# Peptides against a protein of PDB entry 3J47, part 30

Target 1, 121 residues: chain A of PDB entry 3J47
Amino acid sequence: IRLTNQLKSLKGLQSKLKDVVEYLDKVINKELPINHTILGKLQDVFNLLPNLGTPDDDEIDVENHDRINISNNLQKALTVKTNDELMVIYISNLVRSIIAFDDLIENKIQNKKIQEQRVKD
Target 2, 69 residues: chain B of PDB entry 3J47
Amino acid sequence: YEEKEESNLAATKSMVKIAEQYSKRIEEEKELTEEELKTRYVGRQDPKKHLSETADETLENNIVSVLTA

## One batch from the design tools (peptide; made by RFdiffusion4, then SolubleMPNN)

Design b1_p12_1_s2 (from b1_p12_1, 7 letters changed)
Fold by OpenDDE base, seed 3:
Structure b1_p12_1_s2 (fold): chain B 121 residues (1-121), chain C 69 residues (1-69), chain A 12 residues (1-12)
Amino acid sequence: as target 1 above (121 residues)
Amino acid sequence: as target 2 above (69 residues)
Amino acid sequence: TEKFLESLQKLL
């Protein structure tokens, strides 16, 4: 379910991005007037997108460095953070799996002992 | 689309909380394993079962956290 | 853990 929702969101984002590109091309070709409302929303989206173009602008808000932001430089720092989180989750999952296996083995041993006792009776 | 983006942001915030909870969950898992070891000596199945169930729940929470990350 | 592994080996 979650993976399907993520894939659907990504596909939706891709479609929207394509529509934006087509809209921008039409505006450049003067086929459509500049819709200020759409352009404002696009600017807001671009401002929320980590700066793709200017690696040098020091205004990487230090507080947002800890938050997983999607775009290139900030995305790189966020990718590192995401990788660390994924690693922690992976280790946790591994530890839980080991415990679950230990319990499974113990349950199997107990079940076998119960069965052996029933055969002796 | 916006609802899903909001859900992803909420999931990311949850992941930071999960990192702190992860250390606690590892300790809880260790405590459960110790209780299971003690239960193995006492020969009582009930504490071991509870430990196993808690470990499984912990595993499920980690998987959900990974899927949310 | 070792006794558990031994018991698992006996179960198999």
Scores: peptide ipSAE 0.444, ipTM 0.840, DockQ to the pose 0.009
Fold by OpenDDE base, seed 2:
Structure b1_p12_1_s2 (fold): chain B 121 residues (1-121), chain C 69 residues (1-69), chain A 12 residues (1-12)
Amino acid sequence: as target 1 above (121 residues)
Amino acid sequence: as target 2 above (69 residues)
Amino acid sequence: TEKFLESLQKLL
């Protein structure tokens, strides 16, 4: 359910972005007049998008480094954070699997001992 | 879309909490392993089974965390 | 862990 909702949101965003691109292409081709309201909203979206193009060094507040680094340079940092989180989850799953296997092996050994005892009786 | 976005944001916040819970889950897994070890020494199948079940629960929680990430 | 390894060896 959660993943499905995330995927649906991403698909919705992708569709909206496609519509924006198509609109911009029509404006460039002079097929449609420039809608100032749409452009204003797009500009706001671009301003909210973390700087894809300007690696301006300074204002990456160190405190949010472990937090959700959102867009391109920030998104790279977010991607790194996400990768680290995924790595932790992967290691955790591995550890759990190892424990489960240990238990399984022990159960098999016990079952073998029980069978050996039954054959001797 | 907005509800799903909110759910994704909540999921991300939950991941931070999951990292804290992860440390606790690792400790719980270790405790289960110790109980299994104790059960091996005592020859009682039940504590070992309980450890295995808790390890499985810990694994499931990690999988859900990965799927949520 | 050692006993587990021994047990694995016995299972094999």
Scores: peptide ipSAE 0.455, ipTM 0.844, DockQ to the pose 0.009; fails the geometry check
Fold by OpenDDE base, seed 1:
Structure b1_p12_1_s2 (fold): chain B 121 residues (1-121), chain C 69 residues (1-69), chain A 12 residues (1-12)
Amino acid sequence: as target 1 above (121 residues)
Amino acid sequence: as target 2 above (69 residues)
Amino acid sequence: TEKFLESLQKLL
């Protein structure tokens, strides 16, 4: 459910960005007037997004290496953090799986011993 | 879309909390393994079953944490 | 632990 919601949000953002690009191209070509209400909302969205594609942010990338992904340069540092968290969760799941398997094997061995005793009686 | 964005932000905050709880979960898992070892010597099926159930609950919590990540 | 590993090997 959560992953599906994230994917749907990303698809919605992608569609909206495409519509904005198409609108901006029409405004540049003087085919449509500028819709000030849509542009204002879009500017607000861009101001809330971490700086996409500014080359001058090279110094900020080193300190944020420990925090999670929303935009490309910040996204690299955030991707590393997300990968570390995913690795920890993966290792934890493996350890739990091993313990559960060990318990299942022990239970199976006990059941086999009980069956062998019943066959001898 | 907005409800999913809010859910994703809540999930990210939950991941930070999961990282803190991870160390505690590892300790809980070790305690379960010790109880299983003790139960092997006592020959009672009930403590082993309880250990297995708690290991499964711990595994489920990790899977939910992965799905939140 | 070693006896458990041996028992695991016997189960396989």
Scores: peptide ipSAE 0.440, ipTM 0.841, DockQ to the pose 0.009
Fold by OpenDDE base, seed 5:
Structure b1_p12_1_s2 (fold): chain B 121 residues (1-121), chain C 69 residues (1-69), chain A 12 residues (1-12)
Amino acid sequence: as target 1 above (121 residues)
Amino acid sequence: as target 2 above (69 residues)
Amino acid sequence: TEKFLESLQKLL
């Protein structure tokens, strides 16, 4: 469900961006007037997006490290965060698997002991 | 779209909480393993079963966390 | 863990 919602949100964003690009191309070609409202909303979105185009401002405010990767540098940091999270989950699953195997082995040993006792009796 | 965004935000917050819970679950799992070890000496099958069940629950929670991530 | 390994070896 969550992944599906994320995918749907990304698809929606992609569709909107495509529509904007198509609109901008039409405006450049003088086929349509500039819709100032759409452009303003897009500008607002770009202003909310960390600047994808200026690699030089190292002032990535440390505070935004926790927020979801919308920008490429932020995307890299969040990719690292996501990778770390996935690694933790993987290790967790591995540990649980080990415990489950330990229990299985113990159960098997107990069963063997019970069988050996039955044969002696 | 907005509902999904809200769900993703909630899920991200849940992931942080899950990480904390995960640390706690690892400790609980260790405690259960110790109880299982003790149960092996006492010949009581019941504590070992309980440990196994808790390990399974911990595993399920991690799988859900992975699927949520 | 060592006793468990020994027990595993006995099982095998």
Scores: peptide ipSAE 0.440, ipTM 0.837, DockQ to the pose 0.009; fails the geometry check

Design b1_p12_2_s1 (from b1_p12_2, 6 letters changed)
Fold by OpenDDE base, seed 4:
Structure b1_p12_2_s1 (fold): chain B 121 residues (1-121), chain C 69 residues (1-69), chain A 12 residues (1-12)
Amino acid sequence: as target 1 above (121 residues)
Amino acid sequence: as target 2 above (69 residues)
Amino acid sequence: EIREKLLDLLKL
């Protein structure tokens, strides 16, 4: 249930991001007027995104191409963080499975030893 | 969508906490495996049972973490 | 190593 809800939320976010990109492309191409309300909401969303990559305020003059790279670097950093989290969960599950398997083997060995003792009595 | 987003945000915050707890749980799980090894050598059943229980709890928490990821 | 020994003991 929880995973399905997260997947649905992620799909909804992806759809909204796609709609925003399509809107921004239309504005850049002058097909639509700049809607200040949509831009304000997008800015609010970006401000609510963890400020992982505000480069220090001082280098104003890096051309618009580098801002896309900074957004990509932030997205890459978020992707790396998510990947690290998933990796930790995977390793945890593996370790737990290994311990549970060791316990199962030990229980089976003990059961066999008990059966061998009962056959000798 | 919004209810799932709120649940996902809570899950992500829980997942960061779970990652820290997970590092600790991996260490606890290793200690348990060493206690099982020692218990196998000493022939005492009780430390092995405690190790198994802690490993199972660690596994359950990881499954919950995967379901929250 | 312990698991291999456990597996070997399980085969006996």
Scores: peptide ipSAE 0.427, ipTM 0.844, DockQ to the pose 0.009; fails the geometry check
Fold by OpenDDE base, seed 5:
Structure b1_p12_2_s1 (fold): chain B 121 residues (1-121), chain C 69 residues (1-69), chain A 12 residues (1-12)
Amino acid sequence: as target 1 above (121 residues)
Amino acid sequence: as target 2 above (69 residues)
Amino acid sequence: EIREKLLDLLKL
């Protein structure tokens, strides 16, 4: 459910971005007037988005570790977060596999003991 | 879209909580494994099986939580 | 250690 909602939001953002690009191309081609309201809202969105476009300002330690999807520098931090999350999943799966193996061994030991008892009877 | 954004924000806040819960669940899993070991010496089959099942459930909940995060 | 003990018990 959550992943589906994130994917839907991303698809919606992608569609809107495509519409904006298409609109901007039409404005550049003088086919349509600049809609200042849409452009202003888009600028506000881009200003709220950590700067996607300037690779050079390495120095803004925006401590906002938590926002999963929007900026490439954020995407590095998010890639690290995603990597850490995947590592946690991997460790959890390993631990589960270890427990399952220990249970399997215990079951085999119990089965052997039952068989030995049956041979003595 | 807004509902999904709100869901993503709520989910992100839940990730921090999930990380804390994950640490706690790992400790609970270790306790379960220790109890299984103790039950092995007691020769009672039933408590060990229940412990193993509880450990598996705890791990499954952790994996689902991380996948949801 | 626990697994090794379990494996040893399986061999007995």
Scores: peptide ipSAE 0.406, ipTM 0.829, DockQ to the pose 0.008; fails the geometry check
Fold by OpenDDE base, seed 1:
Structure b1_p12_2_s1 (fold): chain B 121 residues (1-121), chain C 69 residues (1-69), chain A 12 residues (1-12)
Amino acid sequence: as target 1 above (121 residues)
Amino acid sequence: as target 2 above (69 residues)
Amino acid sequence: EIREKLLDLLKL
């Protein structure tokens, strides 16, 4: 259930991002007026994203290629963090499964010894 | 979508807490392995059962953490 | 035999 909800949110975010890009391209081409409600919601999403850098004022032109790289680097860092956490959880589950299996084996060995003693009596 | 975003934020905060708890769980798991090693030599049934129970509790806590991630 | 294999798995 939770993983399915995360996948649905990620797909919804991806679709909305695509719609925003298509809308921004149409606004740049003067085909559509600026929708203030969509822009406000987009700004709220950007403000919830930690440290998509404050543009300090003056040099607008060179930053677009580096911003895509910074967003990709932040997404990559978040992906690495998520992967590390998933790996830790996987290893922990594996070790616990091994310990539980070991105990099951020992219990089976003890039960077999008890049965062998009862057959000799 | 917003409810799921709030759920993902809560999950991310839970993941940070899980990372701290994971270090503690690794230590609890090591203590379990030492008790198993001791119980294999002593041949008494009681320490082995306690080790098994603590391993199971540790496993359940990791599964809950995975389901919370 | 099965017990010995299980003990070997526990040692690995």
Scores: peptide ipSAE 0.417, ipTM 0.839, DockQ to the pose 0.010; fails the geometry check
Fold by OpenDDE base, seed 2:
Structure b1_p12_2_s1 (fold): chain B 121 residues (1-121), chain C 69 residues (1-69), chain A 12 residues (1-12)
Amino acid sequence: as target 1 above (121 residues)
Amino acid sequence: as target 2 above (69 residues)
Amino acid sequence: EIREKLLDLLKL
């Protein structure tokens, strides 16, 4: 359910972004008048998008760094975070598999001992 | 969309907590495996199985937590 | 060590 909701939100965002691109292309081609209100909101969204291209300002406060790392350097850091999380899941699954194998081995040993006892009887 | 964005933000905040819980649960799983090993030497099958099941449940909860994050 | 012993016991 949560993952499906995240995917639906991402798809909605992607659709909106596509509509924006199509609108911008129509404005560039002079097919539609520039809606200043939409452009202002888009500009605000672009300004809220963490800097895609300027590496310069070191001063963005350390405490929000792990949370704020969303857009490009931020998408990279989110990709790194997602990769780290996936790695944790992978390691967890491996450990679980190892435990399950250890149990299976023990069960086989026990079953073998029971069979050996039955053959002696 | 907004409710889902809020849910994603809450999930991201929960992810940090999940990472901490994951580290703790990995340690708990190791302890459980060690106790199973100790129970192996005692020759009691049932306690070992229960410990393994508990370790598996702990891992499952970790995986679900990370997948939900 | 215990896993190795378990693997050895599976082979027997």
Scores: peptide ipSAE 0.418, ipTM 0.843, DockQ to the pose 0.009; fails the geometry check

Design b1_p12_2_s2 (from b1_p12_2, 6 letters changed)
Fold by OpenDDE base, seed 1:
Structure b1_p12_2_s2 (fold): chain B 121 residues (1-121), chain C 69 residues (1-69), chain A 12 residues (1-12)
Amino acid sequence: as target 1 above (121 residues)
Amino acid sequence: as target 2 above (69 residues)
Amino acid sequence: ELLEKLLDLLKL
């Protein structure tokens, strides 16, 4: 249920981002006026995104290639974090499974010993 | 969508707490395994059963953590 | 001893 909800939210975000890009392209081409309500909502979304790199204060001009790299770096960092979390969960499940098997094996050995004693009796 | 985003943020905070709890659970699991090893010599079924039950509870908690991630 | 018991259980 939770993974399905996260996937649905991510798909909704992706669709909204696509709509924003299409809107921004139309505004750049002067086909549509700037909708202030859409821009305000977009700003709110950007403010809720973890700070995509505080620009250190120095010089302006190399911005556009670096922003795509920053988005990629943040996405990469989030992917690495998610992979680490999944790995920890996987290892935990494996360890618990091993312990459960060890206990089952021991219980089976004890049950076999009890049965062998009953047959002698 | 917003409710799921809030749920994901809460889940991420929970995962950090789960990682800390996981380290503690691994230690508790090791202690139980050592008690089982000791009880195996004493011939009483009861401590071994208790260790098995605690290992199962530890496994269940990890499965819930995986489902929450 | 634990490994031997695991091996014995795998044989059962």
Scores: peptide ipSAE 0.413, ipTM 0.827, DockQ to the pose 0.010; fails the geometry check
Fold by OpenDDE base, seed 4:
Structure b1_p12_2_s2 (fold): chain B 121 residues (1-121), chain C 69 residues (1-69), chain A 12 residues (1-12)
Amino acid sequence: as target 1 above (121 residues)
Amino acid sequence: as target 2 above (69 residues)
Amino acid sequence: ELLEKLLDLLKL
């Protein structure tokens, strides 16, 4: 249930992002007027995105292409962080599995010893 | 969609907390494994059982964390 | 080693 909800939310976000990109492309091509309300909402979304950029790079007059690269770099950094988190979870699960197997083996050894003792009695 | 987003946001916040707890749980799991080793050597079942139970709890929590991510 | 004991238990 939870995973399905997360997938649905991600899919919804992806669709919305696609719509925004299509809108921005139309605005750049002068097919549609600049909607200030949409731009404001986009800015709010960007502001809600964790500023993984060091605050000092606000002054670099980097051409529009570099802003897309910065956004991609930020997305990449977020993806790396997510991957690291997933890796930690994976390692933890492996460790737990190993411990569980160790306990299972020990339990089996003990059960065998108990059976051997019962056969000797 | 919105309900799931809220659930995912809560899950993500929980996942950050779980990552911190996970580091702690990994350490607890290591301690349990050492107790199992010691219990295997000493022949006392109780510490081994406790280690196993804690390892299982740690595993369950990690699975829940993975399912939450 | 725990692994050796695990292997022995599996054979058992």
Scores: peptide ipSAE 0.415, ipTM 0.833, DockQ to the pose 0.010; fails the geometry check
Fold by OpenDDE base, seed 3:
Structure b1_p12_2_s2 (fold): chain B 121 residues (1-121), chain C 69 residues (1-69), chain A 12 residues (1-12)
Amino acid sequence: as target 1 above (121 residues)
Amino acid sequence: as target 2 above (69 residues)
Amino acid sequence: ELLEKLLDLLKL
């Protein structure tokens, strides 16, 4: 269920991204007026997304090179953080699995002892 | 689409909480193992079973956390 | 020890 929902989400995001690109191309070609509401929501999404280094082509000012580097550094830092979190979760899962196995084995030993006692009686 | 974005955001916030809970869960798991060890000496199966169930629930929560991340 | 019990179960 979760994987299917994630895949559906990713496909939906991909479709929406394609629609945005198509919309931007139409705006550049002056075929459609800029829908300010869609653009505002898109800007909010881009501000919330780690700056995918699509430099908006407009301001080639020298400050943008430092911002692009900062953005890439932020994305890298977020990726590293995510990897560390995944690693911690993996280790936790492994430890819990080991404990569960230890308990299972103890339960089997106890069950065997109970059976052996019943055979002696 | 928005519902899924909200789900991913909730998952990310949950992941930050999981990092804090991870340390606590490891400690709870150790306490569980120590109680099982103690229960083994007392010869009563019931506390060990409860400890095992708590460890399994903790494991399940970690798996769910990994799948959500 | 849990490990000792584990080993005993594997032998039984």
Scores: peptide ipSAE 0.421, ipTM 0.839, DockQ to the pose 0.009; fails the geometry check
Fold by OpenDDE base, seed 5:
Parts: structure tokens; C-alpha cells; sequence
Structure b1_p12_2_s2 (fold): chain B 121 residues (1-121), chain C 69 residues (1-69), chain A 12 residues (1-12)
């Protein structure tokens, strides 16, 4: 469900970006007038989307480290965060696997004791 | 699209909560392991079963967290 | 101890 929603959001963003590109191409070709309202909304989206287009290497503002997979530079910092999260999940799964294994061992020991008691009776 | 975005935002907030819950789950898992050890010596099968069930629930929650990450 | 018990269980 969550992955499907993320994919749907990504597809929606892709469609919107395509529409924007098509609109910008029409404006460049003078087929349509510049819609200031659309441009303003697009600018707002670009301002909210940390610099996707300019690989300005330097100003990785420390504050935005917490937010999701939108931009490549942010994606590097987010990749580190995602990597750390994946590591935590991996360690958690290992710990759970160890506990499950311990339980399996104990169950096997108990089953063996029950069988030994049945043979003595 | 909006429902998915809201779900992703909720998921991200849930990931922060999952990190906190992860620390708590590790402690719950340790407590469960101690109960299993005690149950193994006392011959009471019930605490061991409860420990195994709690470990399984903890594992399921981590798998869901991985799938949501 | 658990590992030892596991090993013993596997040998039996």
C-alpha cells in the first residue's frame, strides 16, 4: 500500500513535470502567453523542491537533513540517512532472527525431553 | 496522488516513531529472552511461548518498517 | 549456554 502510494505520487509528479515542460515549450515558441499564476506556482514548487537543477556542491544546509528523497544533493544526505535506517533495520532483523533461533533451539530441546520421558514410561 | 503523499508523510513520521519504538522493541526483546531463560529452568512452558510470540511480533514490526522505509 | 544446549540437542 505505502509503496503503491509513493509510486502514485511519483507518477503524478512526473506527469505534472511533463505538463510544465510542454507548457514552457509552448511559451518559448510563443504559442501561449506566459501565465503568471502557473509560473508563480511552479516557482513555489521549485522553492520547496531544494535545488534539483543546480549541483551547488557547497551549501548543503544542515537543517534539511531530515526530509525525504526529492533532490540529488538532498538525496546524498538522504541516502546517508536511508543507509543508516536500513542498517538499523538490518541489525533489528538479525537480532529477531537470533531470538527466533534461540526459541527454535529451546523448542527442540523440550521436544527431545518429552520424547525421552515417553520412552521411559 | 494526495492520499499517497499523505501516506508517505505519515510513513516518514512513523519512521521517526519506529526509531523510538525500535529502542523499546530491543528492550522488550531482551526482557522476553530473560523470561525464556527463566522458563527454561523453571520448566514452565508458558513464559517461553510468550517470549517467542513477542519476538515474532517484534520481527514483523521491523519487516513492516523496512517495507515502509 | 543456549548454544551449548542447542549443540547438545543437535547431537541427541
Amino acid sequence: as target 1 above (121 residues)
Amino acid sequence: as target 2 above (69 residues)
Amino acid sequence: ELLEKLLDLLKL
Scores: peptide ipSAE 0.393, ipTM 0.821, DockQ to the pose 0.008; fails the geometry check

Design b1_p12_2_s3 (from b1_p12_2, 8 letters changed)
Fold by OpenDDE base, seed 5:
Structure b1_p12_2_s3 (fold): chain B 121 residues (1-121), chain C 69 residues (1-69), chain A 12 residues (1-12)
Amino acid sequence: as target 1 above (121 residues)
Amino acid sequence: as target 2 above (69 residues)
Amino acid sequence: KILEKLRDLLNL
């Protein structure tokens, strides 16, 4: 469900960005007038996005490291966070598998002990 | 879209909590494995099985929590 | 401990 919602949000953003690009191309080609309202909203969204365009401002306190989805440097941090999360899942599954294997071993040991006891009786 | 964003924010906050819970659950799992070893020496099959099942449940809850984060 | 269990399993 959550991944589906994230994917849907991302697809919605992608569609909107595509519509904006198509609109901008039409404006550049003088096929359509500039819709200032859409551009203003897009500018507002872009201003709310951490600056994608300045690779060199290492100094902007990346305080918001925690949010998995935003801007490319943030997207790198988010990719790292997602990777860490996946690593935790992987380790958890591995640990579960080890426990299940230990239990299987124990069950086999017990079964053999029961058989040996039955042969002695 | 907004509902999904809110859900993602809530889930991100939950992820920090999940990481803490994960650390705790790993410790609980280790304790369970130690108790299985103790029950192995006592020759009682039932306590070990129950401990194993509890460890599996703890791991399952951890995985579901991480998948939900 | 795990290695001992494995050894015991192999001896079984």
Scores: peptide ipSAE 0.427, ipTM 0.837, DockQ to the pose 0.008; fails the geometry check
Fold by OpenDDE base, seed 3:
Structure b1_p12_2_s3 (fold): chain B 121 residues (1-121), chain C 69 residues (1-69), chain A 12 residues (1-12)
Amino acid sequence: as target 1 above (121 residues)
Amino acid sequence: as target 2 above (69 residues)
Amino acid sequence: KILEKLRDLLNL
């Protein structure tokens, strides 16, 4: 259920992002006037996104090649962080599985001791 | 769409809380194993059962955390 | 202690 809801959210976000890109392309091509309400909502979404390397307005002059590398570096850093979190969760599940097995083993030992006592009586 | 966005935001906040809860859960799980070791000496199943149940609850919470990550 | 319990289990 949770995974299905996350997938549906991601699909909804992807569709909305696609609609925004299509709108921006039409505005650039002068086919549609700039809808200030959509642009304001988009700006709010971009401000809530971890700064995907929005160059601060002041350094216009550094070549376009370095900007792609900075955006890729931030995405890479976020991916590394996500992988580290997933690794911690994996190790956690492994530890809990080991404990559950230890408990099962101990329960079997106790059951065998009870059976051995019953056979001696 | 909005209900799902709210669910994803709740999931992300849950991940941060999961990292803190994970450290606490590992400690709780160790305490459980120590109580099981003590219960083997006392011969009563009750503390051992409670330990196993808490370990299982800890497992379920980690699995839910992985599914939300 | 855990390793001893595992050995006891194997002897079961």
Scores: peptide ipSAE 0.422, ipTM 0.840, DockQ to the pose 0.009; fails the geometry check
Fold by OpenDDE base, seed 1:
Structure b1_p12_2_s3 (fold): chain B 121 residues (1-121), chain C 69 residues (1-69), chain A 12 residues (1-12)
Amino acid sequence: as target 1 above (121 residues)
Amino acid sequence: as target 2 above (69 residues)
Amino acid sequence: KILEKLRDLLNL
């Protein structure tokens, strides 16, 4: 459910971004008047987006390492966070599989002992 | 879309909490494995099965938490 | 003990 919601949100954002690009291209070509209400909402969205694409200001404080979510550096940090989460899931699944395997072994050993006792009786 | 964005932010906060819970759950899993080791000597099937089931439930909760994050 | 259990499982 959550992954499906994230994927749907990402698809909605992608569609809206495409519509914006198409609108901006039409405005540049003077085919459509600038809709100030749409442009204002778009500017608000862009201001809420962490700085997509100026690498030139030297004060990226090390504390932002956890917040870099939306652009290329942000996509890298999201990818790292996602990788860390996937690693935790993977390790957890491995540990679960090991425990389940140990339990199966023990159950099989017990069943074998019970069968050996029944054959002696 | 907004509800999903809010859900994703809540998920991200939950991930930090899950990392802390993961460390705690690894310790709980070790304790469960030690209790299984002890139960092997007592010759009663029931405590060992219960410990195994508790370990599985703990791991399931971990996996669901990480998948939900 | 765990390694012995694994060995016993492999012998089953």
Scores: peptide ipSAE 0.435, ipTM 0.842, DockQ to the pose 0.009; fails the geometry check
Fold by OpenDDE base, seed 2:
Structure b1_p12_2_s3 (fold): chain B 121 residues (1-121), chain C 69 residues (1-69), chain A 12 residues (1-12)
Amino acid sequence: as target 1 above (121 residues)
Amino acid sequence: as target 2 above (69 residues)
Amino acid sequence: KILEKLRDLLNL
């Protein structure tokens, strides 16, 4: 359910971005007048988008290391964070699998001992 | 869309909590393995089964966490 | 002990 909601949100964002691009193309082609309100909101969104294109601001504070880094440098940091989280989950799954295998192995040893005892009786 | 964004934020907070729970679950899994070791010494099959089940539940919860990530 | 049991099971 949560993944489906995230995917639906991303699809909705993608659709809106496509509509914006189509609108901008129509404005450039002089097919539609510039809606200043939409452009202002888009400009605000672009300003809130972490700088996809400029590598220069190294200084944005270390304090929110664990919070969702929005857009490219931030998306890289988010991607790294997501990768780290996935790695932790992967290691966890491996540990659980190892324990489950150890138990299976023990059960097989016990079953073999029981069979050997039954053949001896 | 906003409800899903809020759900994604809640999911991210849940991932941090899952990481903490994961550390705790690893410790619980180790404790269960130690109980299985103790049960191997006592010769009782049931505690080992319970450890295996708890390890499997821990694994399933991690898989669900990965799938939710 | 667990590793020995794993080894014994691998030999079974």
Scores: peptide ipSAE 0.440, ipTM 0.847, DockQ to the pose 0.009; fails the geometry check

